# Designs tried in a protein design run: peptides against a protein of PDB entry 6FRK. Part 57

Target 1, 411 residues: chain A of PDB entry 6FRK
Amino acid sequence: NEEVLNAMLKEVCTALLEADVNIKLVKQLRENVKSAIDLEEMASGLNKRKMIQHAVFKELVKLVDPGVKAWTPTKGKQNVIMFVGLQGSGKTTTCSKLAYYYQRKGWKTCLICADTFRAGAFDQLKQNATKARIPFYGSYTEMDPVIIASEGVEKFKNENFEIIIVDTSGRHKQEDSLFEEMLQVANAIQPDNIVYVMDASIGQACEAQAKAFKDKVDVASVIVTKLDGHAKGGGALSAVAATKSPIIFIGTGEHIDDFEPFKTQPFISKLLGMGDIEGLIDKVNELKLDDNEALIEKLKHGQFTLRDMYEQFQNIMKMGPFSQILGMIPGFGTDFMSKGNEQESMARLKKLMTIMDSMNDQELDSTDGAKVFSKQPGRIQRVARGSGVSTRDVQELLTQYTKFAQMVKKM

## One batch from the design tools (peptide; made by RFdiffusion4, then SolubleMPNN)

Design b1_p12_2_s4 (from b1_p12_2, 7 letters changed)
Fold by OpenDDE base, seed 4:
Structure b1_p12_2_s4 (fold): chain B 411 residues (1-411), chain A 12 residues (1-12)
Amino acid sequence: as target 1 above (411 residues)
Amino acid sequence: DSLLELLEKLLK
C-alpha cells in the first residue's frame, strides 16, 4: 500500500512539476498528502485513487490560500489600486481588464499611465481605455512617474472616481531602479491595494519573481495572466507562496473580457486536469440557477445521468449566448465560437435536448444510460422516431453522454 | 467543434 501510494504521489508530483508548480511546494505537498492520508482507511478498500486525489486537492487549495482575506474596493470611496510587475507580464492589459470589470459592475473607474520608461506606454493605455470608454490620465512630456501618478490620482479623486488604477513601469528585469521607482510611486499615492501581475508562462521563475516584488513593495494582491496559453497555472501557487497574497483575478486571453475573479476550487480542478466542471458549475451558480447543488453532489459522486446532462444543457441555454458561455470557459477565447458557430451550437444543444425529450424516465435517470440503450436497441429507434431524428443522431448523443459520464467517473 | 469537443475541453 505504501509503495502504491508512493508511486501515485510520484505521478502527481511529476504532473504538478509539469504544471509549473515550484519544486519546494511539490515536496511540501507530497509530505502533507502523505500525512493526511490515513493508511488504515486506504486498507479498507476505499477508492485509493479518489482518496489521494482528494488529499492532493485539499493540499493544493491550502497552497493557494495565503490565509489573508483579499482586499476589496469600498463602494463610494476612492480606491487607489497600483499595479506592479515586469514588462510582458500583461500588466497594462490587466489594468484595462480590471478597469473594465469594475466599470461593467457600475463602478466609476479610471486608468493612470505612470509608465514613463516604455515609449508608447501611454498611447497603448489610451488606446485600450478609449476602446473600453474608460477615463484615463497620463503624460507625453512628464518623465517622473511619481508626478504623473500623484497628479492623476488627485485629479480622479477630485472627480469622485471610485476605482483609480495606476499602471507603473514594467522593466524586462528586476532592477533596483524599478523597485525604487515603484516604492516612490507607492509612497506618493498611498494605494489601497498593490497588485502584482504575474505571467503564468514563466514557470519555475514565478517564485523568484514574485518574491523579488514582495521584498521591495507591499504586494497585497496577485493577478495571474496568460492562463489561456500553455501555462497550467502552477506558477500561481508560487506567487501566492512568495507574496503571501491572494490571487484576486486571472487573465484568460487577449480580449478585455478575458478576465475573471479568481476561484480556488475551479482553478485547482483545472490544474489537476479534473475539468472545469466546478468552474462551469460555479459560473452557473453565479447565474442563480437553483438546482446546481444537487448536480454538483451527483458529479462529485461520479453519478451522471442523461437527465443530468439535459439539465446541464438547459443551464447552458439559460446562460445566454454561447459565446459568453465559452468566453467564460478558461481557454476558450471569444474566437472559438464565431457568431455563426454560436447559433449552430445552440441549435445542436436544442437538437440534443429534443432527442432527450423523447426518452423515458428510465432512460434519463439511469446511471448507465448508454447501457440501457445498448441492451435494447429498439429504444434508439423509438427515441429517433419520437424526436424526428436519425438513429445515428441518437447514437451520437449516447456517445457524447458516454464520454461525459466516463469523465465524471474519473473525477 | 462538436458539443463533445466543447465538453471535452470543459472537462480537461
Scores: peptide ipSAE 0.006, ipTM 0.379, DockQ to the pose 0.090
Fold by OpenDDE base, seed 2:
Structure b1_p12_2_s4 (fold): chain B 411 residues (1-411), chain A 12 residues (1-12)
Amino acid sequence: as target 1 above (411 residues)
Amino acid sequence: DSLLELLEKLLK
């Protein structure tokens, strides 16, 4: 039993390391999982794999929870939010995304560019802010970020702005001069929240980066960027561990809308390659499709038909940027996130839907659609002819459906 | 197989 546990934990540890989880956290997780798994309960015939998976999931949830409540802005108050992070972390883009997020929620939001170090920083912020119709402040002539930040905060306080976001200078490396500048800005403007922006794609460097910021500035919130790339997000665990601060948002792409509130369960599910079914459900619910409640209820009951799959594909096609939705569906690989793959992915979904359009109601509404086809192989041939596809394509769809239905039953 | 591996196998 201990050998089996150790083998499974080795696989999990390898997968977490490949997901950019810090080696120390992986070791701690392994110890915590070993302590949480009663080896005596494993002897009782419980599904050892499920128990280990649950223990791993539970310990990962603890690692991403700093035990501190996230700061939230107060409506009708002036909330000053200072952004800190390295150059290339997506900090400036994330300032615009956060401003846009609050603006869309009916907050009076503005942006301040206190990045005097990077040439064209103010022009970039101005372009992003103007596109989003967000008020902005900055200077082309003032070189002191403290003056710009102070003047901008004062201006927008006097204009009764509720969300005042201050973007600061980023450096290419951890430099003492950067931290001194950030402290001077923070002391001058007295921010209600300091947000550290971290690039998830830096892998094992996430811990050292996050620690360096936390040791110098009072980081209270974390935003993780570039989770749309090859980064599996394991660096986010390192950021939480180092900063002891909650992840409040994640950046999931290059667009201003590619920004979402952080959710622990979906994130850990994605990190483990379990997909983000909950986030998919939430996004499906945000579409206000009346049929979504019935589908969610069926999924909760472990019932999944070919019609339910068809409706899900319709919903996915309605949800917009298909790459993001595919990345939330368990098993759509990271390769589907490339722009070239969006059209191909849509074409694949449309092909699957066209196959299902040739199915009858008995086939579509069966709780065991694959068994209906397996019992009467003539149905496969009918559907193949009706949709203009091979019998193999129909069998692949049914194999797909069966795998999906088995997952829904395991949820 | 992770749900991810499963849907990768679905889309292949």
Scores: peptide ipSAE 0.000, ipTM 0.341, DockQ to the pose 0.063; fails the geometry check
Fold by OpenDDE base, seed 5:
Structure b1_p12_2_s4 (fold): chain B 411 residues (1-411), chain A 12 residues (1-12)
Amino acid sequence: as target 1 above (411 residues)
Amino acid sequence: DSLLELLEKLLK
């Protein structure tokens, strides 16, 4: 039993390392999971799979929790939020996304460009802010970011703005002068929150970069970007460990709406390749797709049919930013997204829908659709012929459905 | 492979 446990833990550790989880954190998780599993209970015929999965999930939840309550803005006050991060981390885009998020919630929000190092930084911020109808401040002539940040913060405080976001120059670890500039800006404006923006695609470098920022300024929040790409998000655990700060938001794409509040359970579920059903439900609710209330109710009751999956695919196709939502569905993980552009992902979903269009109502409306097909293999051959696909393509669809339906039954 | 798929391969 201990040998079997050690073999399973080895494979779990390998998968976490492949998800960009830091080696030290993976080692700690292995030790904690091994200590949390009673070998005597595992010998008594309990579901070894469920026990190990639950133990791994529980320890990952602890690793993403810094034990510190996330900062939240105070309504009716001037809240200054300073952004810090590497060049190319998506920091400037994330400033606009956060500003837009608060604006949509009825906060009086503005943006300040204190990036004097990057040519065209102010033009980029101005374009994004203007497109989102967000008030902005910056200079084409002032080269001191401390002056720009101070003047902009004072201006927007006097105009009774509630959310004042300050973008700063992007930095590299070798640029001590830019780190000093960052500290000077922070000292001048005295921000209520300092947000570190991290690119999830930098993998194992996340710990060292996050630490370099925390050692220089009082980082209190983390935002993780580029979670729509090949990055599995394991670097986020390293950022939390290094900064001792909560993840407050995630960036899930290039659009201004591709931004959501961080949720621990959905994030860990996605990291494990289980999908993010809760985040999908939240995103569906935010889109006010009235047609989905019935689906959400069924999901809450642990009921999920092939028809419900078909309707969900139709809804995803209506939502526009198709790529991000697919990556939230169990069995449509990063490998589905990584192999193609948004058009290829849509074509693949359309193929799955075409397979389901060849199913009958008994197959579509069954609460155990996979069992209906397993009991009568002739159904698979009928559907394959009707949709012009292989029997393997139908079996792959049924496998994806089964994975999703098993997750819904656990909610 | 997802961690889930890896766990499924080990439990077969």
Scores: peptide ipSAE 0.000, ipTM 0.357, DockQ to the pose 0.019
Fold by OpenDDE base, seed 1:
Parts: C-alpha cells; sequence; structure tokens
Structure b1_p12_2_s4 (fold): chain B 411 residues (1-411), chain A 12 residues (1-12)
C-alpha cells in the first residue's frame, strides 16, 4: 500500500512540476498528503486513487489560501488601488481589466497612469481606458510618478470616484530604484490595496519574483495574468506562498473581458486537469441563456443527451473568446489550444453541430444516444451522408458524447 | 475526466 501511494504521489508530483508548481511546494504537498492519508482507511477497500486525489486537492486548496481575507472595495467610499509588478507582467492591461470589471458592476471607476519610465505608457492606458469609456489621468510632461499619482488621486477623490486605480512603472528586472519609486508612490497616495501583478507563464521564476516584491512593498493582493490555457497556473501557488496574499483576480487572455474573480476550487480543479464546471455554470448563468436552469438541473441528475451537448456548443459559441471557455471546461488542457487557433476550434464546434443537425429527435433526445447508434449502425451512415462527413467523424462525435455523458453521471 | 477533457476529446 505504501509503494502504491508513493508511485501515485510520484505521478502527481511530476504533473505538478510540469504545471510549474514550485519544487518546494510540491515537496510540502507530498509530505502533507502522506500525513493526511490514513493508511488504515486505505486498507478498507476504498478507492485509493480517489482518496489520494481528494487529499491532493485538499492540500492544493490550502496552498492557494494564505489564511488572509481578501481586501474588497467599500461601496460609496474612495478606494485607492495601487498596482505593482514587472514590465511584461500584464500590469497595465490588468489595471484596465479591473477598472472595466468594477465599472460593469456599477462602480464609479477611474485609471491613473503613474508610469513615467516606459515611453508610450500613458498612450497605451489612454487607448485602453477610452475604448472602455473609463476616465483616466496622466501626464506627458511630468516625470515624477509621485506627483502624477498624487494629483490624479486628489482629482478623482474630489470627483467622488469609488475605484481609483493607479498603474505604476515596471522594470524588466527587480531594481532598487523601482522599489524606492513604488514606496514613494505608496507613501504619497496611501492606497487601500496594493496589487501585485504576476505573469503565470514565467513558471518556476514566480517564487523569486513574488518574494522580491513582498520583501520591498506591502503587497496585499495578487492578480495572476496569462492564464489563457497555455500557462498551467502553478506559479500562482508560488505567488501566494511568497506574498502571503490572496489571489483576487485572474487574467485569462488579451481581451478586456478576459478577467475573472479568483475562485480557489475551480482553479485547483483546472490545475489538476479536472476542469471548472462551477465556473462554466457561472459563466453560462452570466450569459442569461434562457435554458440554463433546465440544463443545470439535467446535469445534476446525471442526464445528458446529444441535444444537451448541442445546446452546450451553442452556448460556447455565444460566450465570446473560445479560448476562455475551453480553458474553463474540464480537460481542455493547453494541448487543445496548441493544436489550433480560436477560429479552428470554433470551426470544429460548428462541424460537430452540423453532424448533430443531421440527427433526428429520437437520437438527439435519447439519454443514451451512443447506444441508439450502436444498435442501428445504419443511423451512423445516414447522419454521415446528411452532414457530408465520414462515418468516422460521426463515430468520433459519439465517442466524445459517451465520454461527456459518463462524466455528467460522475458529477 | 473533466468537461474540458471531454470537450478536448470532442474538438479533437
Amino acid sequence: as target 1 above (411 residues)
Amino acid sequence: DSLLELLEKLLK
């Protein structure tokens, strides 16, 4: 039993290292999982794999929980949010995403560009802010970020803004001059929250970067960027461990809407390749699609038809950037996105829908659609001819549906 | 196997 446990833990540790989880955290996880598994309960014939998976999941949830409550803005107050992070972390883009998020929630939101180091920083912020109709402040002539930040914060406080986001200078590396500038800005504007923005794609470097910022500035929140399905997200655990600060949001692409509140359970599920069913349900609910409640209720009862799958594909096509939706559905790992662009993925969904358009109501509404086709192979040939595809393409769809239906039955 | 693995399999 200990050999089986050690073998399974080795596989999990390998997968976590491949997911850019820091080696120290993987070692700690391995020890914590070993301590949490009652070897006596493993002897009782319980599914050892499920127990280990549950223990791993539980310990990963603890690794992303700093034990500190996330800062939240207060309605009707002036909330100053200062952003810090390296150049290329997605900091400036994330400022705009956060501003847009709060604006869409009915907050009076504004942006301040206190980046005097990067040429065109203010133009980039203006462009993003103008597209989103977000008020902004900055200077082309003032070179002191402290003056710009102070003037901008004062202006927007006087105008009764509720969310005042200050973007600061980044650097390509950690420099003492950058940290001194950040401290001077923070001292001048007295932010209610300091947000560290981290690029998840830097993998094992996340720990060292996050630690360098936390050791110099009072980071209270973390935002992780570039979680577009290619970044495995393991660096996020390193950021939490180093900063002892909660992840509050994640950036999931380049679009201004490619931004969501951080949820621990969905994130860990995605990191383990288990997907984010809850986040999918939440996004489906946010779309206010008429049949969402009926679909969710069917899924809860382990019922899933080819029609339900078709409706899911229609919903996916409505949800915007296909990359984000794929990233939320469990087991569309990085490999699916790496094999095609968003347009190619959308074309594949449309092809599958076209195959289903050639199915009849008996086939679409069957609780075991694959069995209907297996009992009468002539149906596969009819559907293939009707949709202009091979019998193999229809068999692949049915194989996929069977995997869906089996997953829904396990939910 | 997650809904994503399942959709990955559907989109493969």
Scores: peptide ipSAE 0.007, ipTM 0.378, DockQ to the pose 0.104; fails the geometry check

Design b1_p12_3_s1 (from b1_p12_3, 7 letters changed)
Fold by OpenDDE base, seed 5:
Structure b1_p12_3_s1 (fold): chain B 411 residues (1-411), chain A 12 residues (1-12)
Amino acid sequence: as target 1 above (411 residues)
Amino acid sequence: DELKLLENILKA
C-alpha cells in the first residue's frame, strides 16, 4: 500500500513540476498528502486512487488560498488600483482588461499611464482605452511618473470615477532605481489595492519575482496572464506563496474580453489536466447560447454522451475564439492549443466531429460510449473506415470522451 | 490506466 501511494505521488509530483509548480511547494504537498492519507483506510478496499486524487486536489486548493480575503472595490467610492509587474508581463493590457471588466459591470472606470520609461507606453494605453471607450490620462511631456499618477488620480477623483487604474513602468529585479520609483508612486497616490501582474510563462522564476515586488510595495492582489499559452499556471502557486495575496483575475488571451475572475476549483482542475468544466459552463452561459441549457442540465446530472460532446464541439465552433474554450475541455490539453493557430485547432475539432459523424445513434447516445466500442471492437474499425481515419484516431477520441464523461460523473 | 491517462494528458 505504501509503495502504491509512493508511486502515485511520484507521478503527481512529476506532473506538478512539469506544470511549473515550485519544487518546494511540490515537496510540501507530497508530505501533506502522505500525512492526510490513512494507510489503514487504504487497506480496507476504498478506491485508493480516488482518495489520493482527492487529497492532492485538497492540498492544491490550500496552496492557492493565502487565507486572506480578496480586496473588492466599494460602489460609489473612488477606488485607486495600482498595477505593478515586470516588463512584458502583460501589465498594460491587463489594466485595459480590468477597466473594461468593471465598465461592463456599470462602474465609472478610467486608466492612467504612469509609464514614462517605455517609449510608446502612453500611445499603447491610449489606443487600448479608446478602442474600449475608457477615459484615460497620461503625458507626452512629463517624465516624472509620480506627477502623472498624482495629477491623473486627482483629476479622476474630482470627476467622481469609481475605478481609477494606474499603470506603472515594467521593472526587472536588477533595477533598484525603478523599484524605488514604483514605491514613490505608491506613496504619492495611496492606492486602495496594489495588483501584481505575473506572466504564467516565467515558470520557476515566479517565486523570486513575486517576492521582489512584495518586499518593495504592499501587493494585495495577483493577476496571472498568458494562461492561453504553454504555461500550465503552476507559477501562480509560487506567486500566492510569495505575496501571501489572492489571485483575483486571470488573463486567458489577447482580446480585451479574455479576462475572468479567478476561481480556485476550476484552476486546480486545469492545472491537473482535468479541464475547467465550471469555467466552460460559465463561458457558455455568458454567450447566451440557449441551445446549451439542455447540455448544462445533463452535465449537472452526470450524464454525458458522444452526441453531447459533438453538440459541444458545434457550439465551440460557433463561439469564435476557439483557443480559450478548447483549453477548458478535459483531454484538449494546453498542447492541443500550443501546437497550432486557431485554424489548426478548428481543423482538429472538425476531424473529431467527422469521426463522430460515422458513429450510429446507439454509439452516440450511450451514456458509456467507450464501453460500447470496447465490447465490440468491430465498431472502431467501421467508424475508422467511414471517417477515413486510423483505428488509433478513433481510440484517441474515445479516450478523450472517457476522460470527459468520468469528470461529468463526478460533478 | 488513469495514471497513464494523467501522464498522457501531461505529455500531450
Scores: peptide ipSAE 0.000, ipTM 0.369, DockQ to the pose 0.020
Fold by OpenDDE base, seed 4:
Structure b1_p12_3_s1 (fold): chain B 411 residues (1-411), chain A 12 residues (1-12)
Amino acid sequence: as target 1 above (411 residues)
Amino acid sequence: DELKLLENILKA
């Protein structure tokens, strides 16, 4: 039993390391999981794999929980939110995304560009803000970010803005001058929240970067960017550990709408390659597709057919951006998304649907579609011929379906 | 130290 536990923990630890989870956190998780698993309960014939998965999931949930409540803006007050982070972290884009998120929720939002270091920072902010119809402030002539931030905050306070977002200078390196500038800005504007923006793609460097910011400024919130299927998001755990601050939002792409409130359960499920069924359901519900309730109810009851998967693919094809939605589907691993642009991902989905179009109602409506095909391998050949694909392509589809159906049964 | 820890996690 201990050998089986150790072998499974090794696989999980390897997967977490490949997901850019910090080595120290992986070690701690391994120790915590070992301590949480009763070996005697594992001996009693319980599904050892399910127990270990549940223990791992629970410990990962603890790693993303800093034990502090996330700051939330107060309605009818002037909430000043200062953004900090390195250049290339997506900070400026994230400022616009957050402003747009609150604006869509009926908050009076504005943006301040206090980035005087980067040429064209204000033009970029202005372009993004104008596209989103968000009021903005900045200067082409003032070089002191403290002056710009102070004047902008005062202006928007006087105009009764509820959400005042201040974008600061991002540099390529942790320079003391950058941290001094951030501290001076923070002292001048007295932000209600300081948001550290972190790029998830920086891998093991997440801890050191997040710590360097936390040691210099009172980071109270984290936003993780570039979670668009290229980054597995393990760096997010490092950011929480280093900053002791909650992740409040995630950036999931380049579009202004590619921004969502952080949800622990979906995030950990995605990190483990379990997909984000809840996030898919939420995104499907946001689209107000009439047939969604029946599908959601089936999913809640652990029923999932090839037809239900086909309907999900149809729904996904109606949803943009396509790459993010595919990453929410269990069994559409990073390899499915990493190899193509959005058009190639659409072409792959269309190919899968074409394979399913060659299936009969008995195959599509079976609660165990994979077993129907496994019992009668001639069905695979029929479907392959009917859809003009290889038997391998049909087997890959059935493998994806099996992964999804197994997950739905475990929910 | 982190590389050794990684090796130990991957060897264990």
Scores: peptide ipSAE 0.017, ipTM 0.590, DockQ to the pose 0.009
Fold by OpenDDE base, seed 3:
Structure b1_p12_3_s1 (fold): chain B 411 residues (1-411), chain A 12 residues (1-12)
Amino acid sequence: as target 1 above (411 residues)
Amino acid sequence: DELKLLENILKA
């Protein structure tokens, strides 16, 4: 029994290391999991794999919780949020995403560009801010980031802005000059929150980077970016461990809406390849798909039609990049998140919808759609001809529909 | 249960 446990833990530890989880955290997790598993309960015929997976999940949840409450802005107050991080971390894009997030929630939000080092930093911020209709401040002539940040914060405080986001300079490397500039800006503007932005794709460098920032500036929050890539996000555990600060948001793509509040359980589920069930529900709810209530009501009654399936495919297509949605579904491996598989998956959905576009209302609205086609095989041939597909493709669609309708009846 | 449905939609 102990040998089997050690073998399974070795596989889990290898997978966590391949997910960019720091070696020290993986060792600690292995020890904690071993101490949490009762070997006697493992002997009693319980599914050893499920028990180990649950213990691993529970210990990963603890590693993402720093035990510190996340800072939250106060309504009707002036909240200054300073962003820090390396160049290429997605910091500037994340400033715009956070500003847009608060603006959509009815906060009076603004952006300040205190990045004087990067050519075109202010133009990029201005472009993003203008697209989102967010007020912005910066200079083309002032080279001191302390002056720009101070003037911008004062201006927006006087104009009664509630969320004042300050983007700072990033460097390509950890340099003392970067940290000195960040400290000077922080001392001048006295931010209510300092947000460290980290790229999840930097792998094993996440711990060293996050530690270097925390050792120099009072990081109180973390945002992890590029979780749409091949990075499983194991570096986020390293960031929390090093900064002792909560992850408050994650960036899941390049679009301004590819930004969500961090949730511990969904994130760990995704890291383990179990899917993000809660994040999918939240994203579906945020889309205010008016048709969701009617669909949920039908699902509660065990009714599921080909039209209901078509509407769900339309909803999936409206949710944005299909790779992100697939990555939220249990048992879609990281291979499905590759850009190639997104286009293929969207093409497949579009093909299925095109088949359904060739169906009539009687076929679409039948609570037993597959039986309608099985009773009259001529319908399959009509739909196949109308959609330009094989009769086999229509039969595959009906087989998929039948599996769904059977699941809905078991709900 | 809805998520098993979506999982099966996308795995199918």
Scores: peptide ipSAE 0.006, ipTM 0.394, DockQ to the pose 0.079
Fold by OpenDDE base, seed 1:
Structure b1_p12_3_s1 (fold): chain B 411 residues (1-411), chain A 12 residues (1-12)
Amino acid sequence: as target 1 above (411 residues)
Amino acid sequence: DELKLLENILKA
C-alpha cells in the first residue's frame, strides 16, 4: 500500500513540477498528502487512486488559500487600487482589464498612469483606456510618479469615481530604486488595495519574484497573467505562498475580456488536467447560445453523448479564443494547448468533428459511446476509413470522450 | 538545492 501511494505521489509530483509548481511546495504537498491519507482506510477496498486524487486536490486547494479574505471594493466609496509588478508581467494590460471589468459591472472606474520610466507607457494606457471608454489621467511632462499619482487620485476622488486604478513603473529586474518609488507612491496615495501582477510563464522564478515584492511593499492581492499559453498555472501557488495574499483575478489572454475572477476549485481542476466544467458552463451561459439550456440540463443529469460533444465543439468554434475554452474541457487540458497555437487547436477540433461526422446516429446518441465502439471494434475501423484518419485517432477521440463523460457523471 | 530536491522527489 505504501509503495502504491509512493508511486502515485511520484506521478503527481512530476506532473506538478511540469506544471511549474515550485519544488518546495511540491515537497510540502507530498508530505501533507502522506499525512492526510490514513493507510488503514486505503486497505478497506476503496479506490486508492480516487483517495490519493482527493487528498492531492484538497492539499492544492489549501496551497491556493492564504487564509486571508480577499479585499473587495465598497460601492459608493472611492477605492484606490495600486498595481505593482515587473516590466513584462502584463501589469498595464491588467490595469485596463480590471478597469473594464468593474466598468461593465456598473462601477464608475478610472485609470492613472504613474509610469514615468517607460517611454510610451502613458500612450499605451491612453490607447487601451480610450478603446474601452475608461477615463484616464497621466502626464507627458511630469517625471515624478508620486506627483502624477497624487494629482490623479485627487482629481478622480473629487469627481466621485468609485474605482481608481493606479499603474506604476515596472523594471526588467528587482531594483531598490523601483521599490523606493513604489513605497513613495503608496505613501502618497494611501491605496485601499495593492495588487501584485505576476506572469505565470516565468515558472519556477515566480516564488523569488513574488517574495521580493512582498518583502518591500504591502501586497494584499495577486493577479496572475498569461494563463492562456504554455503557463500551466503552477506559479500561482508560488505567488500565494510568497505573498500570503489571495489571487483575485486571472488574465487568460491578450483581449480586454480575457480576464476573470479567480475561482479556486476550477483552477486546481485545470492544474491537474481535470478541466473546468463549471467555468465551461459559466462561459456557455455568458454567450447566451440558444441550445445552452438543453445541454446544461443534460450535463446536470450526468448524460453526455458524442453528439453533445460535437455540439460543444461547434459552440467552441463560434466563441473565438479556442485555447482558453479547450483548456476548460476535460481531457483537452495542458496537452492539447501545449502542442500548438490557436490555429492548431482549431485544426484539431475540426479533425475531431470530421471523425464524428463519420459516426452513425447510434454511435453519436449513445449514452456510452465508447462502450458501443469497444463492443464492436469494426466500428472504429469504419469511422477511421470514413474520416481518412488512423484507428489510433479514433481511439484518442473515444478516450477524450470517456474522460469527459466520466466527469459529467460526477457532477 | 532545488535540483537535488527534484532528484529526490523523482527518485522517491
Scores: peptide ipSAE 0.016, ipTM 0.515, DockQ to the pose 0.009

